# Peptides against a protein of PDB entry 4GMN, part 165

Target 1, 375 residues: chain A of PDB entry 4GMN
Amino acid sequence: RYANITLLALVTLASIGTDFQETLVKGNQGSRESPISAADEEWNGFDDADGDAMDVDQKSSSGEDQEEDYEEIDVKEDDEDDDDDSITSEMQADMERVVGADGTDDGDLEDLPTLRELIQTAVPQLIRLSNLPIDSDESLTIQSHALSALNNISWTISCLEFANGENANIHNAWYPTAKKIWRKTILPILEADSADLKLATQVTSLAWAVARVLHGETPTDGNPHRKFISLYHSSKQQAGGNSNSIEEPEDPFQGLGVKCIGVVGSLAHDPAPIEVNREVGVFLVTLLRQSNNVPPAEIVEALNQLFDIYGDEELACDKEVFWKDGFLKHLEEFLPKMRTLTKGIDKRTQPELRTRADEALLNLGRFVQYKKKHA

## One batch from the design tools (peptide; made by RFdiffusion4, then SolubleMPNN)

Design b2_p19_4_s4 (from b2_p19_4, 10 letters changed)
Fold by OpenDDE base, seed 4:
Structure b2_p19_4_s4 (fold): chain B 375 residues (1-375), chain A 19 residues (1-19)
Amino acid sequence: as target 1 above (375 residues)
Amino acid sequence: SFLDEVKIERLDGSLFYQK
């Protein structure tokens, strides 16, 4: 009973994160003609396990004829308007304010009550639930759903514009909570060194969403970048050995390898320690050198992370890592390989992967030219 | 920066929602 209520609440919180995203995406599509293909990944509803109705054949006999005058209680069908409008009018108003906030509205969290309650009330509980002792399948299920809800909320927030002081109040409210997710949820799970690839994928997805906001300000305690690099390599070793196809997610970008790259790339941004930046930069450049054995989606993400990390020549990592470790040469040598890779992607079967590869190829050419100009 | 001068804005990153 309590488990089912907790599960329902976690599913509802995960759905709120999704619905909030869809609304933000729809609102942003009104301003930016970029077709975000909402992958309408249909929520496969809870398969109600058909409880085998035990056919209790109890024969019992006695036929007393009591003509109880069944007064036709005119059961007014109360049209339970299943206001399955999961979006409360308050939640809709919050979403409309976040979308409609021209960059002058330092969106007061007072004006965003639903988002405030998500950040201040729900997320701290989800952090607690993600840290339950795993002693049962129920506790594992609760952890998984808590991680999913944290993931969806964190991803949604990570898609808000925070440049130029936009959404500063949301950023300021989220930032300490994001650090708490990192320290209380992500790090303990990464330290437990679980062989559970599902859990590893969930925590890595969450870590990426959190790191997309915290960047190089993500806590470096325990060198989490090395743990994600190790997880990347371990995931590749397992996929090669067990022909138990972990069903490669239909979306090539949903793969654990892409998520690991996204996390470590985000962790390497300024003001990350130069040695963290170097280890990540070397990892990413090494993927490009080994590109013949790397999925195209991972190459796209690795390139994109390299552009974001090393896009500013004023940053210490440009001089101390990018130029010092000779990354420009590796990027220039990779350019013809990227052209071949991108051309090898079928536009009919993998349109999104092809589009993102065409973009990454174009940006690689531009980045090499930019770096040669600013050398 | 390269991001400000030259980078094509990414199509808003595919959102990695968990079901």
Scores: peptide ipSAE 0.214, ipTM 0.810, DockQ to the pose 0.585
Fold by OpenDDE base, seed 3:
Structure b2_p19_4_s4 (fold): chain B 375 residues (1-375), chain A 19 residues (1-19)
Amino acid sequence: as target 1 above (375 residues)
Amino acid sequence: SFLDEVKIERLDGSLFYQK
C-alpha cells in the first residue's frame, strides 16, 4: 500500500516535471518572434519536356469481390475526459509567472509557491529515496522513479534562462539544491561502480541537467569528469560484447554516450579548473579524431560542447588549453569529415539527427573562421 | 564571443525527459 502510493507520487512528480517544461518551452517560443526569413523565392519550376509514354499493357484477373458485410461496431467514443489534471491551477499559475517574471532578486520564491514546495519539500525527499540501500526489487524501483522525478525537475529548471540575472530568484533557490543532488545522489551512485547501464543512464541524464545550471561551479570532489569519461568508455565496451539488444533508444540523442558528453562538456565551462577543462577538451577533440567509430549524435554533442567551452577568447581556457593544445588544427582537419558524416545521414529516416548535424557543421565552419580571426 | 557574433541558436528540441 505505502509503496504504491509512493510510486504514484513519484510518477506524478515526474509527469509534473515534463508538463512544466512543455509549458515553459511553449512560453519561450511565443516570446521569440523567430524572424521567418522570407527569402524562399519561388524558384519557377523549369517546364522540361517530352518523355515517352511506354504503354505497359498488364492484364486481367477478375477476383470476386466478396462484400463481407463488416458490421460497423459502433465504437462508442467513450469521451474519457482525460482529466489530465496533472497540472494544478496553482502549478499553471507558477509556470505563467516563471515565463513572465521580471527577475525579482528575492531568492524566497514567494510568488512561486508550487516551485518552492517542489524544490524545498519534494526534491529533498527524492534525494532520500534515490539513496535508499538497494536490498530488494522494490527499493530498486523506488530509486529508479526517484531518479526519473529528479531528472525531469532538474531538466525543466535547466531550460530556464539564467543569463544577465534572469530568473535569479529561481537560480538562487535551485543552486544549493542542485549541489545537494550532485553530492548526495549523483556522486554516490557513480562511486558504487554498478554494471547497471539503466541506472548509469538515469544518473547521467540527471547529472547533465544539474551540470547545465552549475557548469564549472559543479563540485569537483572526486574528479567527476573522469568518472563520466570512464563511464563513456565502459558503455562502448559493454555494447560491443553482449548482443542483448539494448534497444538503441529510438532517439539517438537519448544515448548514454551523448549524455556523458553533455555532462563533461558542462563541467568544463568557466570557472572550471584549467586541468578539468583540458582533460574534457582533449576527450572531446579525441572523439572527433576517432569519429569513424563514434555515433553521429555524439559528434554533434561534442562539437556543440567545444563551441560553448571555447567560444570566448577572454577566458583562461582559450589561451591555456585551446591554443596551447592546438585544438583549432583538429577542428579544421575534422571539417571535411563532418561534411561527409552529415551528408551520410538520411533526411527521411533521421530528420532530427540530420538537422542537428547540418547545424553543427555550419557552426563548425563559422567557429574555425572566428577562431582564425581572433588568433 | 563566438556565441554573440556567429553561433546559430540551437534548436533545443530534444527534451531529455524520462517518460
Scores: peptide ipSAE 0.210, ipTM 0.807, DockQ to the pose 0.579; fails the geometry check
Fold by OpenDDE base, seed 5:
Structure b2_p19_4_s4 (fold): chain B 375 residues (1-375), chain A 19 residues (1-19)
Amino acid sequence: as target 1 above (375 residues)
Amino acid sequence: SFLDEVKIERLDGSLFYQK
């Protein structure tokens, strides 16, 4: 009984995080109507005229079309009006305020009572639940749901703009809590060295969400970047051996490899220690060099992380890592491979992956040109 | 920076919500 109530409360907290995301994404899409200039540049088709007409013989095998009468099983979709009353009107009002808030108030989350209660009351309980001793399937289920709720909350907050002092009140409220999630939830699970790839995927997703806000200010104690790099390599070794493929997530970007890249990329931002930055940068550049055996989604994420880490020439990592370790050469050598990789993605079957690869290819060309001007 | 001058705003891909 108490477990079921706890599970229901955890599921509800996870749903709240998801619904807040959808609202943020919709709000941010409305402001980001920067015209995608349809560079429908008419790429004039190269008339490769070589018309070698190989006569492939038309063997007319008359396959009899057996009309199998598929009985339309009229699955009555019982429209269970799931009154998804999950979003309280108060939560929606808080989210609308977050999207519209000129981040001028250094105040306590006074104007955001639901977000305040989520950060100050709910998250500390979720951290406690994620740290329960695992002694039963029930405790494992509670941990999984607590991690899911923490993930969704942390992802939602990581979608807020914090640049230029925007949402400073939310950032200031979240920052100590994010560090607490890292130290109390993420690190202990990573240190337990469990062979559970499901738990590893959950904690890595949460770690990415937290690291997207903390960046290089993420606690470096115990070299967590090396643990995620090790997890990346271990996940690749296991996928090659047991035909219990953890069902490759239908979304190529939801893979553990992508999540590991996202975490370590985020951890490598300034003011991260230069040695942490170097180890991550070398890892990411090595993925590009070995790209023939790397999933396209991981290449896209690795490129985006490299752009984010090394996009500013004023940062110490530009001189001490990017230029010193010769990363520009590796990026330039990767351009033709990225063009081939991107062209190999079918727009019909993998539209998102293709769009993200086309973007990453365009940014790679621009990044190489930018860095050559600032050399 | 490249981020300020040249980077195309990253398409907000599928966010990593756990169902």
Scores: peptide ipSAE 0.212, ipTM 0.810, DockQ to the pose 0.609
Fold by OpenDDE base, seed 2:
Structure b2_p19_4_s4 (fold): chain B 375 residues (1-375), chain A 19 residues (1-19)
Amino acid sequence: as target 1 above (375 residues)
Amino acid sequence: SFLDEVKIERLDGSLFYQK
């Protein structure tokens, strides 16, 4: 009985996340699709039509107040300060300086009460449900639905613009919660080293959504980028052995490989540690070098990630990784291969993949020219 | 930056929703 209510609540939260995205996308499209032309229609005045106020009789039915005594389940927040002694005192002091300069300005979401309740009330419960001990098919189902809801919420928020201080209130409210999702949901599932590719795909999708907001400020504890790189390679080995059993998602961009690339690319952005950036950059460039055996969608994602990571010459990773490790040469050598790959995609059967590959090819040419100009 | 010169149209996050 409780499980069915929990599942219904999780499905409802996942649907609210989707509906909220559709509303945000429509709102953002509505701001783009407002044609300039409609502003010149003269606002002809509201004619005061005297609508007769029909007196609807106040039947005062005194319904008896049954005080249903809701027992307050005193959920003791056990502050389990898990003092995991693995964090060096210098990293704690840098985190305390960042947290101490970030005043507890819980981003004022007064104007966004639904989003506030989603972040502050729903997400913590979803994190808890994603961490339930897996002892039954029911607990596995609950975890899967909790991950689905967290994924949809996190993706929705990751579609907001946060550059230049846009949506700063939402960013500030989401940022600590995104870190909590990373630490309490994503890392434990990655560490459990489950052979469940469905679970791995769900957690990797969530990790990408979270890392699209946190970028290089995503917690680097346990080297999660290496876990996702390992997962990428493991997924390829499994697909090569049992060609019959893994239904590759109909959408090439829903593949676990694409999601792994998206996560590690996002993790490698400034201010990520230079060594994390290097390992990811080498991984991505290696995919381009091995492109004959890499799905086109993964090549598109790897290129986009490389452009985003190394698009700014003022960043430390430009000098210390991009130029030092000779990435420009690999990108330039990949241009003719990318042209061949893109031309090989059928516009009729895979229109989206072709469009994104045509864009990535265009951007690769521009990026190589840009980097040659700023060398 | 290159990102300021090149509009990368990241496809809508709609692709990543789980049903």
Scores: peptide ipSAE 0.207, ipTM 0.801, DockQ to the pose 0.752

Design b2_p19_5_s1 (from b2_p19_5, 8 letters changed)
Fold by OpenDDE base, seed 3:
Structure b2_p19_5_s1 (fold): chain B 375 residues (1-375), chain A 19 residues (1-19)
Amino acid sequence: as target 1 above (375 residues)
Amino acid sequence: SAEERARELQQKRIDEKLA
């Protein structure tokens, strides 16, 4: 009984975290609808007249209309859905306020009561549940659901803009909690050295979401970037041995390898220690050099992380790592390989992967040209 | 942007969990 109520509450918190994210996406789309004034460019009609009348005759086949009488199964809408809509509506209202709120610098989420309760009341309990001693299948289930809820919440918050002091109130409220998730949930699970690939995937997804907000301010205690690099390599070794179809996640961007790259890339951003940045940068550049054995989605993520880490020439990592360790040469040498890789992706079967690879290829060309001008 | 790509990936992860 108590376990089922706890599981239901964890599922509800996970759902709330997802719905809150949908509202963020909708709210951010609405703010970009500045009315593009329809410039009435009168596209003058091309007059091309050629009228040729091809007479294609094709035949009359009279296939019989079998009226299959689909009985309308009157699915009674059971009225139990009203309670879930109310909580989602409060979170929607909080998100609409987040998108509309001029950043009052006070870390008081007074205007965001649902988000406040989520950060201050729910997340500390989820951290506790994710740290339960694993002594039963029930404890494993509770941990998995707690990690799922923390993941959804952390991802949702990581979609907010925090640049230039935007959403500073939310950032200030989340920042200490994000560090607590890192220190109390992520690090202990990574240190337990579990062979559980599912748990490793969950904790790495959560770590990426947290690191997307904390960036180089993520706690460096115990060199977590090296743990995620080790996990990346270990995941590649395990996938080669067990011919059990680990159903490659239908989404190539949901793979543990992509998530590991996303985490370590985020950890390497300024103000990360230069040696952490160097180790991550060398790891990412090494993936490009070894690209023949690396999934295309991981290459796309590694490129994006390299652009984000080394895009600013004013940062210490540009001089001390990018130029000093000769990364430009490796990126330039990778351009023809990336063109071949991108062209090898079927647009029909993998449209998203192809689109993201085409974008990453375009950005790689621009980035190499940018860095050559600033050499 | 990296953010747009991250939002798109994140939306897709939501859609996959709601499905």
Scores: peptide ipSAE 0.030, ipTM 0.733, DockQ to the pose 0.109
Fold by OpenDDE base, seed 1:
Structure b2_p19_5_s1 (fold): chain B 375 residues (1-375), chain A 19 residues (1-19)
Amino acid sequence: as target 1 above (375 residues)
Amino acid sequence: SAEERARELQQKRIDEKLA
């Protein structure tokens, strides 16, 4: 009984986290619809062509209209839909405030009650549930659902813009909680070194969502970047040995390899320790050098991470890693390989992968040109 | 998934930086 209520609550929290994300997606789309000024093209009036009034004769046929009494079946719409609309309305109102919120630096989410309850009330409970001793299939199920809810909430928050002090109140409220998720949920599961690929995928997805906000401020205790690099390599060894179709996730970007790249890339951002940045940068560049044996989606993610990490020339990692370790040469040598890889992706069967590969190729060309100019 | 939708949002941000 209590386990089923807990599972239902976890599924509901995971749903709320997803619906909150939909609302964010819709809110961010609405702000980009700058009103196309309807250019008042004065559509000049079409001329009144003289329509001849043909006299259609009045024939009066008196057909007896049988009034078929359609009994109005009063379908009582059962008002069960009202409760779902209320949560959606509060979430919508919170999102409208997030899009409009001038950066009040106070980590007090007074104006964002739904988001406040998610961060301050729900997430601490989910962290606790994810840390339960795994002694039964029920405890494993609870952990999986708690991780799913934490994942959805963390991904949703990671979609907010925090650059230039935007959403500072949300950032300040989330930041200590994100560090708690990392230290209390992610690290213990990652240290348990479970052979469970499902659990590894769940914790890596959560780690990526958390690291997309914390970046280089993610706790470096126990060298988590090396653990995710090791997990990447271990996942490749398992896929190569069992000809059992690990169902390649229908989405090529949902693969554990892509998630590992996303985590370690995010961990390597400033102000990460230079040695963490170097180890990640070398890992990413090594994937490009070995691209013949790397899935295209992992190459796309590795490129995007390299652009984001090394895009700013004012950062210490530009001089101490990018230039010092000769990354530009590796990126330039990869350009012709990326063109071949991108052209090899069928636009009909994998349209998203092709689009993202075309963009990553374009950005690689621009990035190489940028770095050559700033050498 | 929440991750898939986050990627769609990230993709739109990339598209805008490319435009």
Scores: peptide ipSAE 0.152, ipTM 0.809, DockQ to the pose 0.417; fails the geometry check
Fold by OpenDDE base, seed 5:
Structure b2_p19_5_s1 (fold): chain B 375 residues (1-375), chain A 19 residues (1-19)
Amino acid sequence: as target 1 above (375 residues)
Amino acid sequence: SAEERARELQQKRIDEKLA
């Protein structure tokens, strides 16, 4: 009875996190309905749908109108008014303010009461629930739902612009909480060394969302980047041995390998220790060199992470890692392989993967040209 | 997407340096 109420509250908090995300997407993307999947699905990022559809002249072949008389199956719309009042008008108003507000520097979310209560009241309870002793299937279920709620909230906040002092109030409120999630939820679960791939996937998704805000300011204690690199390699070894098809998620970007790359890439940003940056950079460049045995989605993510990490020549990692370790040569040698990989993706069966691969290929060409001018 | 926006900002910085 109490467990069911706790689970319902956790599902509601996960829904609130997703709903805030949808509102932020609609606020930033004026016209593209990205279908966010159902309330029970963990949100793991946005699909890059903005590929300029070049006009393919579809020649109108005149297929004959066979009027097949489809009998109107009178599907009774049982108007179960599921008043999924999950998005209160207050929550929507808070997200609309976040998209529009030049935030003042005070981490006081006085103007964002729902977001304040989410960060200050709800998240600390979710952190406690994620740290419960696992002694029953019920405690494992509570942990999973607490991780899902933390994930959706963390992803939603990671979608806010924090560059140039934008949303500074939200950043300042979230930053200590994000570090608390990292230290109290993510690290203990990663250290427990559970063979549970579902739990590993959930904690890695949460770690990515948190690291997208903290970047190189993510706590480096215990070398978490090495744990995620180890998890990446372990996931590849398990997939090769047990044909227990953990059904590769229908979305190739939802794979544990992609999530591991996203986490370690985010952890390697300035001001990360140069040695952490080097270990991650070498890992990512090694994936490109071994690309024949790497899923295309992981290659796309690894490229994007490399562009984000090494796109600024003023950063210490540019001189100390990118140029010293000869990354430009590896990227240039990878260009023809990336062209072949991208052309091998079917636009009809994997449209998103193809679009993101076409973009990553374009960016790789530009990035190599940029780095050659600044050599 | 936030990831798109981060990439757009990065791409813009690359394009500004390529120009």
Scores: peptide ipSAE 0.033, ipTM 0.723, DockQ to the pose 0.258; fails the geometry check
Fold by OpenDDE base, seed 4:
Structure b2_p19_5_s1 (fold): chain B 375 residues (1-375), chain A 19 residues (1-19)
Amino acid sequence: as target 1 above (375 residues)
Amino acid sequence: SAEERARELQQKRIDEKLA
C-alpha cells in the first residue's frame, strides 16, 4: 500500500514536470507560429505484472432457483468525466505567468505557488527518496522514479531563460536546490561506482539538467568531471564487449555518451577552475580527433559544448586553455571531417541528427572564422 | 522526454542567436 502510493506520487511528480515543460513550450510557441510536432512521448505505462490468476476451480453445485425480483435500480451512470486534468488551474496559471513574464516582472515565487511547492516541498523529498538504502527491488524502483522526477523537473527548469536577469526569482529559488541535488543525489550515486548502466544513465541525465543551470558554479568537490569522463570511457568499453545490443536508444542524443559530454561541457563553463576547463576541453577536442570511432551525436554535442565554453574571448579559459593548448588548429583540421560526417548522415532515416549536424558544421565554420579574426 | 524538449528549446535559442 505505502509503496504503491509512493510510486503513484513519484509518477505524478514526473508527469507534472513534463506537463509543465509542454505548457512552457506551447506558451513560448504561442508567440511564434512554428508548430512543434508534439512527439507523442509514449508513456511507458505500468507493466502490470500479469498476476497469475490461480484458476481455483471450486465446483460448488447447489442450484436453488430463487427468482428474486431484482428491482431494476436505475443506476444513473453519473458520467464522472474523470477529466484527468493533470494540470490544475493553479498549475496552468503558474505556467501562463512563467511564459507571459516578459523579463521585467521578476514576480516573487509567491506568484508561482505550484512551482514553489515543486521546488521547496517536492524536490527535497525526491532527493531523500533518491538516497534511500538500496536493500530491495522496491527501493531500486523508488530511487529510479525519484531520479526520473528530479530529471524532468530539472530539465524543465533548465529550459527557462535566465540570461539578462530573466526569471531571476525562479533561478534564485532553484539554484540552492540544484546544488542540493548535485551534492546529495548525484555525487553519492557517482561515488558508489555502480555497474548499473540504467542508474548511470539516469544520474547523468539529471546531472546534465542540473549543470545546464549551474554551469561552472556546479560544485567541484571530488572532481565530478573526471567521474563523467571515466563513465564515458567505461560505457564505450562495455558496449564493445557485450554483444547485448543495448538497443541504441532510438534517439541518438539520449545515449549515455552524449549525456556525459553534456555534463562535462556544462561543468567546464566559466567560472569553473581552469584545470577543470582544460581537462574537459582536452577531452572534447580528443573526441574530435578520434571522430572516426565516435557516434555523430556525440560529435555534435562535443562541438556545441566547445562553442559555448570558448565563445567568449574575455574569459580566462580562452587565453589559458583555448589558445594556449592550440584548440583552434584542431577545430580547423576537424572541419573537413565534420563535412564528411554530416554528409554521411541520411536525412531520411535520421532527420534530427542530420539537422543538428548541419547546424554544428555551420557553427564550426563560423566559430573558426571568429577565432581567426580574434587571434 | 523532458530532455528532448529541452534540446529542442535550446536549438531554437541557438537559431535565434545565429539569425
Scores: peptide ipSAE 0.148, ipTM 0.808, DockQ to the pose 0.549; fails the geometry check

